# Peptides against a protein of PDB entry 9GMZ, part 11

Target 1, 343 residues: chain A of PDB entry 9GMZ
Amino acid sequence: TGFPLELLTRPATERLAYFENYTVAHPRLKEVYEILMRTIAEPAGASFIFVYGASGVGKTTLRLRVEQKLTELALPKLESDRARVPVVGIEAIAPESRYFNWKEYYTRALITLEEPLIDHKFDYGVRGISRDNFGKINVESKVVAPALRRALENALIHRHPDVFFVDEAQHFGKVASGYKLQDQLDCLKSLANMTGILHCLLGTYELLTFRNLSGQLSRRSVDIHFRRYCADSPEDVQAFKSVLLTFQQHLPLAETPNLVDHWEYFYERTLGCIGTLKDWLKRVLSDALDREATTITLKDLQKRALSVAQCQKMFKEIQEGERQLSETEADVQNLRSALGLGA

## One batch from the design tools (peptide; aimed at target 1 T1 T23 K241 Q249)

Design b1_p10_6_s2 (made by RFdiffusion4, then SolubleMPNN; from b1_p10_6, 3 letters changed)
Fold by OpenDDE base, seed 5:
Structure b1_p10_6_s2 (fold): chain B 343 residues (1-343), chain A 10 residues (1-10)
Amino acid sequence: as target 1 above (343 residues)
Amino acid sequence: MPMHEPLPLP
């Protein structure tokens, strides 16, 4: 059990790529993956899936693994339906202007939806949207957001993905003064309804604001909490240590570092977020490979760790999100009790 | 690439 020993004779780039591509199916990732895959397969009239959790918990890893799996499952059908894209995934950009840029969103969505080697050129009927000789979408700067929306609607209908992923979806919450977050949600809802495409929004606990503002979306949404590992849970600590052990065995170094013995330090600097852990280890591995080091030390780890101040800030953001969820759960229990449904 | 189950702790 461990990395292929042949990697020790391979270039640093290949060794790093091995670790980068190595994904541990840790319990929380597996749970959320299974729920998400099931919900995509059987949305039961849902138009939205909300996946929320701490920054660095692994939401992007989840998305990418689901995208891979949906693509694999669709391959037999894609041979017959050359217009189909099985899945589309984008990351919402943090707007520079403090306001969500719908034009940029639609542009990126269109580009991503048309990036697959789809020989079938579809004209979306919008002037200033063209394809290059490689089939890549080019959107002229003159194209306005409503036209891009129509193009995206047509593209989504034509390509009929099983799901449309939007990572960092909390950025939809960045509205101009005088605009309502509800208008953003209604826009997304309209896009989902017009296309019939299931939308999965992944983001931070700020997505809970979306859940709370739209009782109508709540009726047509599935909520998935991607939890971090908590140090107050023995099971979570055990799972976190197991992930450390797994990464320890899969660092392509001549001498296996002892990460597990430092689990508390890893927990302190990751807050139980496996994505943060993996990114940290990637940086440390890269430094070790650049030095042709046989192993990594605690000093090497410390050099690439998040600062205590960064961790404290991240932890406050997590605690606020977890608190809001706990309050919501308590409210549900209170409502159930008041309805006579029991706890 | 597949996802890998985490190793059991000893």
Scores: peptide ipSAE 0.349, ipTM 0.919, DockQ to the pose 0.886
OpenDDE base, seeds 1, 2, 3, 4: peptide ipSAE 0.349, 0.345, 0.349, 0.347; ipTM 0.918, 0.917, 0.918, 0.917

Design b1_p10_6_s3 (made by RFdiffusion4, then SolubleMPNN; from b1_p10_6, 4 letters changed)
Fold by OpenDDE base, seed 3:
Structure b1_p10_6_s3 (fold): chain B 343 residues (1-343), chain A 10 residues (1-10)
Amino acid sequence: as target 1 above (343 residues)
Amino acid sequence: MEFHEPLPLP
């Protein structure tokens, strides 16, 4: 099955939007989705879920799919409980300063939690937080971070989401000292404990630094590794080629490009990361639509590819993350052996 | 957002 042929007569914006909204349920995404959904349903006393993997592996796609599914599952309950929000998701911003902007974080979380579509008005108990004429939350400049925290705690308790997502959560770790990172983790841990809301942090392998800083987080966290596809695995290569074939058939162009024959080049420039692949194809599709091109050529792909230097940098970051995980697996095996649990 | 299984390789 390919794209709807009617798209060929539609505006470039509609054709691009079709591809942007098209998601392939590739094996690793499906696996992580099932684990994450199960963990959210039955957290077993966990306060945190860590979802880590390469940049561009598809963590944002995972989040959006889980948010959609949790919303769908909550709809029957939302008819009776109009105060409830099923899920809240924010993206962490890279701090411009050496300090994480907690005021901005709390403000963004409140704005996201209190969408205009929520009929049930809540009093935050904080002066300088109001709704505008459009129902959007406005936070006055005079409101300090501790007051915004209390407002967020009250809002999270009142709205009772099944999970609070923080995407790009490695941005919490961009503090020059392990001490500041610990303070941020303790702050998040306190927020999760005070509200009783499960937090899911999605990010790069830099999130492994968070796991290593607190032996208390390990007892209250579930770790989910979102792996890339590896070229040394025949099964992973087959899955990657199947994704290429699927995208090939769903590019709304008059002539279907042969992406599968170039799978090695796609792998070289994506490192087996499907999000990176989709973003690349999106850029190339946009360029093709702007030129009213009938297809995508190898030259069009090359024009929008990541540079070899970018891929080498990304690959080093991946190898370091995969190494840290393999060392942890070896440590578990050594611990089992030392406990007299057979290998 | 549509969520589709990948096509089998020929």
Scores: peptide ipSAE 0.292, ipTM 0.899, DockQ to the pose 0.899
OpenDDE base, seeds 1, 2, 4, 5: peptide ipSAE 0.285, 0.274, 0.273, 0.284; ipTM 0.897, 0.894, 0.894, 0.897

Design b1_p10_6_s4 (made by RFdiffusion4, then SolubleMPNN; from b1_p10_6, 4 letters changed)
Fold by OpenDDE base, seed 3:
Structure b1_p10_6_s4 (fold): chain B 343 residues (1-343), chain A 10 residues (1-10)
Amino acid sequence: as target 1 above (343 residues)
Amino acid sequence: MPLHDPLPLP
């Protein structure tokens, strides 16, 4: 099955939007999705979920799919409880300054919690937080971070989401010289404890530093490793090729490009990360549509590929993250052996 | 939008 052929007569914007919205349920995404959904349903006293993996592995896609599913599952209850939000998801912003902007974080979280499905006005008890005539939250510049935090705590308690997602959560680790990453973790831990809301932090392998800093967080966290596909695994190569075949059939072009025959080049420039692959193909598709091209060529792919230098940098970051996890797995095995627990 | 299972390789 390919794309709807009627798309070939549609505007370039509609053709691009089709591909942007097209999501392949590749094996690693499906596995992590099932683990994450189960953990959200039965957190077993966990306050945090950490989802870590390579940049461009598909963490944002995972988040959006879980948000959609939690919303769908909650719809029957939302008819009776108009105050409830089933899920809230934000992206942590890279600080322009040497420190994480908590005021901006709380403001974005509040705005996201109050987006238009909720006609139920809540009084935050904070002066300078208002709704406009369109129901959008306006936060006056005079509102200080501690007041925004209290407003967010009250909003999270009132809205009772099943989970609070923070994407790109490695940005909490960007602290000024002299600030401790521990202070950021303690702030998040306090927010989760005060609200009783499960927090899911999605990010790069830089999130592993968060796990190591707080032995108390480790006892109340569930860790989910979103792995890339590895070229040394025949099964992973087969899965990666299957994803290429699927995207090949779902590029809304007059002539189906042969992506599968170039799988090694796609692997070289994505490191087995499906999000990176999709983003690359989106850029190439956009260029092809702008030129009214009938297909995508290898030259079109090369024009939008990540440079070898970019891939080498990303690969070093991946290898360091995978190494840290492998060492942790070895330590667990050594501990099991020392306890007289079999392999 | 739905999740789509990857197509089997021929």
Scores: peptide ipSAE 0.230, ipTM 0.878, DockQ to the pose 0.905
OpenDDE base, seeds 1, 2, 4, 5: peptide ipSAE 0.210, 0.221, 0.211, 0.213; ipTM 0.873, 0.877, 0.874, 0.874

Design b1_p10_7 (made by RFdiffusion4)
Pose (drawn by RFdiffusion4):
Structure b1_p10_7 (pose): chain A 343 residues (1-343), chain P 10 residues (1-10)
Amino acid sequence: as target 1 above (343 residues)
Amino acid sequence: SLVTYPPFSE
């Protein structure tokens, strides 16, 4: 397999768009996708899905793919319920203030729930907020956050989304003190419990500070780790080389450059993160298409790679996250002994 | 041995 040969006659813009739209279902992403879809289809009391992963591992692409896939299920379902949004997805806003702005979060979440059939919803529940009949949801600045949240709860319980996505969930950790971390997530827990809607939180390894704050949160959450490819296990190395081969075969050029020979350097500057690899390859391809190059040289790769210091910071954070998420037989035995079960 | 992988869109 490979890129369509017809693209060679087409201008560089078509090649670049093709490579941008190209995706690879590498094993780690496939497994994480399967786990996430299975868990969304049946939460069974869980009110959170934590998706931990390094920067550039593909969390956003996973969210987008699962959003598209779930939207497919909604079309047959729509014949039964005319007013139902299948999936709602938003990003957590990094606040300018010391603490996360819950009022803005509620405002944006309610805004994202705009539908053409707004007549079905009628009143949101509290005065002061309504659509301006121009397709935009208008909220008043005098409306307080408790009333806005109550309106969001009513809107969510009415629409009943399958899953609620909060991309970049590490911004929830912006707090004005050292004790507000548990409350920041308890508010979202209460919102999810009352609305009966699973809140899937995606973020980098900084999200691990939101892992096990309380036993209630521990039970109301499901942990999904989007592990990067590690050079320690030969199988992961084989998979990383294989991803490079797929990219080598699928980037539009006159002749396919050799990338497996330079797999060590790619791993050095990507740490196995597939998104970081594709961004680098797309940048190099764009640089090469400017000069109409027939192949990719090592010099081109080195020109637009990542700095050593940046990769050192990436690895430090990744090591900390993998150390915190590691699970061994020793932990299982310790828990068995402390529980008094034995063996 | 190395293998190629399909699109994730599928």

Design b1_p10_7_s1 (made by RFdiffusion4, then SolubleMPNN; from b1_p10_7, 5 letters changed)
Fold by OpenDDE base, seed 5:
Structure b1_p10_7_s1 (fold): chain B 343 residues (1-343), chain A 10 residues (1-10)
Amino acid sequence: as target 1 above (343 residues)
Amino acid sequence: SLQLFPSFDE
């Protein structure tokens, strides 16, 4: 089924919103979603989930869909437990400095955790944290990071989410000179342990450094690789083409564009990352709607494509991450062989 | 053969 044909008579804003809200249940997204949902339901003593993959692979889409589903599943319980938040998700901010800003992280986490229509005024016992007339958390600039941490710990305990999501979590790796990444991991580990809340860190392949640095986290973490589609896999190429076929039917245009015939160009400029593809198509659709075009042409696609230089940079970052994973898999196999466990 | 993937909301 394609888009609702009635959208063709609707404003450009509604047509664009339809496509923006449309999510293709492509194989890699579905697989990672199922693994993530199962792991959240049955963490088996895990305190962390690491979801890593290429930029633009769809990690934010994954997070949002999991947040939606966990919220839906929690609705019956939320009626009785008005203090509960089923899930909380934040994006870690790239620090302007070379150092991760814990104060900002804790502040954003607190704000996000308290944004739901939770009438229950909880005093976190921290001077300079207040609620406005709308119940929104206000954090005064004078509140120090240790106090914000205690407030977040109390909030997480009180709200008891099934999972705490941190998107762009590679930004935790931005440590000051002389500080260890281990200290950041220990800080996160302590937060998870003190609250009893499962943390899910989503990010780029830079999260692999977290996996390697903490032998203690490895015992309490589940790793999920959100793979891109690879052009060297016939199955992945078929899936990628099928995503293009699906998107072309869900572009609310009078004439269905032929995206599939341009699959190589789409692959060249997305590296098999469906989030990058969707964002590209969204920009092109917006341009087409603005000019009241009946379809999308190759020229329209080219106008909004990532540059070759951008793609080359992104591809190098992907290759390094995929290499590190492949080496790790080989090391595991070598270890198994050395232990006499066989292949 | 190419296939249509469902919406994630379905």
Scores: peptide ipSAE 0.552, ipTM 0.956, DockQ to the pose 0.871
OpenDDE base, seeds 1, 2, 3, 4: peptide ipSAE 0.549, 0.549, 0.552, 0.548; ipTM 0.955, 0.955, 0.956, 0.955

Design b1_p10_7_s2 (made by RFdiffusion4, then SolubleMPNN; from b1_p10_7, 4 letters changed)
Fold by OpenDDE base, seed 5:
Structure b1_p10_7_s2 (fold): chain B 343 residues (1-343), chain A 10 residues (1-10)
Amino acid sequence: as target 1 above (343 residues)
Amino acid sequence: SLQLYPSFDE
């Protein structure tokens, strides 16, 4: 099935919005989605889920789809429990100062928890936190991080989400000189333990540093690797080509572009990351629509491609992450062998 | 053979 042909008569904004909202259920996304949904439903005493993978692999898309599904599943219960929020998702911001801003994090988390027009004014017991006339939380600049933490703890307890998502969670690793990353992890652990809320941290392979630093996290965390498609795997190449085939049918253009014939070029400039691919195609589609073009060409693709230098940088980061995982797997096998458990 | 993947919403 392709895009609705009626879109060809619609404004460029609607055509672009269609493609933006379109999500391909590609194998890796589906796999990680199922694992994540199962883990949220049955955390088995886990306080954390780590979802790690390459930049542009589709972690944000995964988060949004899980948030949507959890919201849909909770709707019947939300009618009776007006205080409940089924899921909360925030993006951790890269700090300007190179140090993670907990005050900003807590503020954003509180705002996100209270965005639903939930009529129940909870007094979080913190001076300088108020609601405006629209029910939006306002946090005064004088409110300190420990007070915001207490407010967030209370909010999480009262709202009782099934999971708290933090996207771009590698930014927690940005600690001041002399501070340990362990202290940041202990802060997060304490928040999860105090609230009883499952936390899901999504991020780059930099999240692997969290695993290595905290042997205590390993007992209370589930790890999900969101893999890219690898060119050395025939199955992954076939899946990547199939994603291209699917996207070409869902580009709202008068003439279906042949993306599959350019699969090697797409792979070279996306490294098998479907989010990067979608963003690239979105930019190219936007340019085509602005020109009232009937199709997209290789020249149009080349104009909006990531540079070779960008791809080389991204690939080095991926290789380092994949190496660390492979070493960890080898270490587990070596440990099992040394314990006499066999492979 | 190449496959058409469904929409995630379907």
Scores: peptide ipSAE 0.606, ipTM 0.960, DockQ to the pose 0.857
OpenDDE base, seeds 1, 2, 3, 4: peptide ipSAE 0.601, 0.600, 0.604, 0.599; ipTM 0.960, 0.959, 0.960, 0.959

Design b1_p10_7_s3 (made by RFdiffusion4, then SolubleMPNN; from b1_p10_7, 6 letters changed)
Fold by OpenDDE base, seed 5:
Order: structure tokens, then C-alpha cells, then sequence
Structure b1_p10_7_s3 (fold): chain B 343 residues (1-343), chain A 10 residues (1-10)
């Protein structure tokens, strides 16, 4: 099965939108999705879920698909509980300064919680937080971070989402000189504990620092590694080629491009990250549609590829993260062996 | 053999 052939007669915008909205249920995404959905349903006393993996592996796609599914599952209950938000997802912003902006985080979280069609004006008891005529939250610049935190706590309690997603959560690691990353973790832990809301932090391998620093969070967290496809695994190579095969059938072009024949080049420039692959193909498709091209060529791919220097940088970051995980696994095995539990 | 993966929405 491929794209609907009717798209070939549609505007370039519709053709591009089709591909943008298309998500391949590739093995790693499906696996992580199933683990995440199960963990959200049965957190078993966990207050945190950490989802870590390479940049461009597809964490945002994972989040959006989980948000969609949780929303769909909650629809029957939302009719009776108009205050409920089934899920909330935000992206943590990279601070312009070296320091994570908690005020901005709380503001964005609060806005996101209140954007749903919630007719009920809830007063969070914080001066300088208002709603406009459309129900959108407005936060005055004078509102301080502790007040915004209290408002967010009240909002989370009132809206009672099944999970609170924070994408790009490695930005919590941006701590002022002299402050501990532990203080940021304690802040998040306190928010989760005060609200009773499960937090899911998605991010790069920099999230492993949170795992290592908080022996207390480790007892109340579930870790999910969103792996890339590795070229040293025949199964991963086959899966990656199968993703290319699937995408080539879902590119709304008159002639199906042969992406699979270029799999090594795709792997070289994506490092096995399907999000990076999709974004690349989206750019190439956009260019092809703008030219009214019938297909995509290698030359078209090359024009929109990440540079070798970009790939080398990304690969070093991946290797460091994968190394840290491998060392942790080895340490667990060594600990088990030392305890007499065996491998 | 290569395989086609389904849509995530399917």
C-alpha cells in the first residue's frame, strides 16, 4: 500500500501535508510506544518516566502519538469530566542564558494545560494570571516563578492528566554555576509528588545525568531507551531499509523513487535516526513538488542532506550516550556477579 | 527480505 493516488492531482501543499502526517510504525517506535503506554497505564508507583535517545530518533513523534492515543482513550470520560485534560505535553526551551528558565517553563506548562476547550474558568489563586476572552491564559511579567509553580500545581491537580510530557528535557540540566542539577530534579520531583501526576521527560542522552545523579529518582522512575538503528546489526539494517521502502511508497510523486538503493547514503546522513530521515525526505519532497518533479533523484537528496561535519558531531554525541549506557549495563552485571546473583 | 511497515494510525 502506498499514498492515495488522488494526491497526484492535489496541490503541492496537500501532498506535502500527507507525507508530514504520515508516520511509519517502525519497530523501535512501536516498541517504545508500547512500553510507554503500558508504563503510563500502570506506573507502579513511578513518578517519572525518562525517554532518552539520539537527536532525531523520533521522540517528538512518539510523544505526539501517545498524546493522541491518550486523548482518544479519554474522550468518553471527558464528556462527564469537563475539567480533565487527559495528557499535557510541552517542550522545554533551551535557555538563552546558561540557566534553565523555570518561570518560562511554568508559564508554558500552564498555558498548555488551559488551551483545551475548557469552558470552566478556574482561578488558580495567583494574581497576574488571567484568561482572555478566548479562555487563553495570560501571565503577567510580574508573576514570579514560585507563584507560577503553585498555579501549575493547582492546574495539574484540577486537570489531572494521566501524564505530563516534557520534550527536550535535557534543558533542565542547564544549571547556574554553584547550583546542583539535583536541585532541578528535586524541583521536578516535588512537582510530581505535590500533584500526583506522572511526569515523562523525553530528551537526548544528556538525560542519563538525571538517572545517575538521583538515586531517589531511580527508585521512582522508569527508563526507556529509544534506540537508533545500528549499521552493525543486520536486523537494524534490514529495518532501516524497510523504513526507506515504506517511505518511498508514501512519497506522493508520479514515479516512486528508489530510496532503498541509496540506503548506505541515507544511513550515513541520518545515523539510523528515523526522525532525521523523515525530515530530510520532507525537505526533498518539498523541493520536488516546487519543481513539479515526477520523482526524487540522488542529486535532490544530496542538496538537502546534513553535512558530513554535522553527522560527525551528532555521531560523537550518540557514541558518548551509547557508551554511558553500555557501561551502566556492565556495572549492573558486575554488581550482580559480586552479589553472587550471576549474570 | 524487506517489509513494508504499516502506518502508525492503522
Amino acid sequence: as target 1 above (343 residues)
Amino acid sequence: SLQLFPSFDD
Scores: peptide ipSAE 0.539, ipTM 0.954, DockQ to the pose 0.887
OpenDDE base, seeds 1, 2, 3, 4: peptide ipSAE 0.532, 0.536, 0.535, 0.534; ipTM 0.953, 0.953, 0.954, 0.953

Design b1_p10_7_s4 (made by RFdiffusion4, then SolubleMPNN; from b1_p10_7, 6 letters changed)
Fold by OpenDDE base, seed 5:
Structure b1_p10_7_s4 (fold): chain B 343 residues (1-343), chain A 10 residues (1-10)
Amino acid sequence: as target 1 above (343 residues)
Amino acid sequence: SLQLFPSFDL
């Protein structure tokens, strides 16, 4: 099965939108999705879920699919509980300064919680937080971070989402000189504890620092590794080629491009990250549609590929994260052996 | 053998 053939007669915008909205249910995405959905349903006293993996592995796609599914599952309850938001997802902003902006985080979280069709004006008891005529939250610049936190706590309690997603959560690690990353973790932990809301932090391997620094969070967290496809695994190579095969059938072009024959080049320039692959193909498809091209060529791929220097940088970051995980696994085995539990 | 993966929306 491929794209609907009717798309070939549609505008370039519709053809591009089809591919943008198309998500391949590739093995790693499906696995992580199933683990995440199960963990959200049965957190077993966890207050945090950490989802970590390479940049461009597909964490945002995972989040959006979970948000969609949780929303769908909640629809029957939302009819009776108009205050409820089933799920909330934000992206943590990279601070312009070396310091994480909690004020901005709380503001964005609060805005996102109130963007749904919630007719009910809830007063969060904070001066300088108002709603416009469309119900959108407006936060005055005078509102301080502790007040915004209290407003967010009240909002989370009132809206009672099954999970609060924070994408790009490695940005919490951007701490001022002399402050501890622990203080940021304690802030998040306190927010989760005060609200009773499960937090899911998605990010790069920099999230492993949160795992290692908080022995208290480790007792109340579930860790999910969103792995890339590795070229040293025959199964991963086969899966990656199968993703290429799937994408080539879902590119709304008159002639199906042969992406699979270029799998090594795709792997070299994506490092086995399917999000990076999809974004690359989207750019190439856009260029092809703009030229009214019948297919995609290797030359078209090369024009939109990440540079070797970009790939080398990304690969070093991945290798460091994968190394830290491998060391942690070895340490667990060593600890078990030292305890007499065996491997 | 290579396989086609389904859409995630299915």
Scores: peptide ipSAE 0.530, ipTM 0.942, DockQ to the pose 0.900
OpenDDE base, seeds 1, 2, 3, 4: peptide ipSAE 0.526, 0.523, 0.525, 0.528; ipTM 0.944, 0.944, 0.942, 0.945

Design b1_p10_8 (made by RFdiffusion4)
Pose (drawn by RFdiffusion4):
Structure b1_p10_8 (pose): chain A 343 residues (1-343), chain P 10 residues (1-10)
Amino acid sequence: as target 1 above (343 residues)
Amino acid sequence: SAWTEPLPLP
């Protein structure tokens, strides 16, 4: 398989768009996607899905793909319920203040729930907020956060989304003190419990500070680790080389450049993160299409790679995250012994 | 936008 040969006659813009729209279902992403879909289809009391992963591993692409896939299920379901949004997805806003702005979060979450059939919803529940009949949801600056949250809860329990996505969830950790971390997630827990809607949180390894704050949160959450490819296990190396081969065969050029020969350098500057690899390859392809190059040279790859210091920071954070998320037989034995079960 | 399976190594 490979890129369509017809693209050679087309201008560079078509080649670049093709490569941008191209995706690879590498094994780690496939497994994480399967786990996430299975868990969304049946939460069974869980009120959180944590998706931990390094920068550029593909969390956002996973969210987008699962949103598209779930939207497919909604069309047959719509014949039964005319007013139902299948999936709602938003991004956590990094606050300018010392603490996360819950009022702005509620405002944006309610705004994202805009639908053309707004007549079905009627009143949101609290005065001071309504659509301006121009397709935009208007909220009043005098409306307080408890009333806005109550309106969001009513809107969510009316629409009943399958899953609620909060991309970049590490921004929830912006707090004004050292003790507010548990409360920051307890608020979202209470919102999810009352609305009966699973809140899937995606973020980098900084989200691990939100892992096990309390036993209640521990039970109300499901951990999904989007592991990067590691050079230690030969199978992961084989998979990383294989992804490079797929990319080598699928980037539009006159002749396919050799990328497997330089797999070590790619891993050096990408740490196995597939998104970081594709961004680099797309940047190199764009640079090559400017000069109409027939192949990719190592010099082109080196020109638009990542700095050593940047990769050192990436690896340090990844090592810390993998160390925190590691699970061994020793931990299972320790828990067994402490529980008094034995063996 | 469809996902493509990776190609195996020769």

Design b1_p10_8_s1 (made by RFdiffusion4, then SolubleMPNN; from b1_p10_8, 4 letters changed)
Fold by OpenDDE base, seed 3:
Structure b1_p10_8_s1 (fold): chain B 343 residues (1-343), chain A 10 residues (1-10)
Amino acid sequence: as target 1 above (343 residues)
Amino acid sequence: MELHEPLPLP
């Protein structure tokens, strides 16, 4: 079982797009997907979901899969309720300035809410927000952040998504010296409370800092750890090799490269993160297609690999996040023991 | 976006 052989006669762009759209349902992705879907269906009074894990673990892939599934499940209802949007997903952008750009965030969220061919014109109740002849939202420069927030609150209430996704949510933490990360969380908490919409923040282990800052958020949040594959776990190594084998068979090249035999090198340069692996293979595939190459060699892989210095930096960030979680687990066990509950 | 099961190792 591999890629459709007809792809070998297709343009490089189509061959690359096939691999880009190919998603392996690896064990950790499935586990987190099931937990996330269940939590969205039954939030049990939660206002937030935090999905945290290493950079390149596959959080964006998880988001896109959940967005697709929620859309598919909503289709029968959307025929009768054309005002409803089943899900909204945005990426938080790293601020160019020392301050998070809330005006840009609200504008992007509004645009994303209204991108679907929703024939129903909604009045945002804010002057200077209009829909163009192509159905795109235009926000005039004169519209201030508090007005955009009200427009987003009204749009979220009217469209009533099952969840609002914010990917790369660690960027909310990039506040200037003297601004509290708490103020950003209080703003998001207020938006969730005012709209009644469940928010899912996806990001790196830097999101753990958000969890620790608000004892009120901890009571209203569900935490989901998206773990990487660990080389000290035989099961994780087997799962990682299985993913390599799967990608090997789904690279649209005339000769199937042997990726599995190089699994240690792939692990060294991805730290067990499947998103990092996929992005590496995409770059290498693109280069191979541009050269009209029949296969991918180890030299081709080496040209597009992350540097050892990049891997060492990412690994330190992972170890710090995993340490913080392990300490939290130990604290839970200590609390249970102190309560006379078995470990 | 299709989800594919990982291939079993031989």
Scores: peptide ipSAE 0.266, ipTM 0.887, DockQ to the pose 0.906
OpenDDE base, seeds 1, 2, 4, 5: peptide ipSAE 0.249, 0.252, 0.241, 0.252; ipTM 0.883, 0.883, 0.879, 0.882

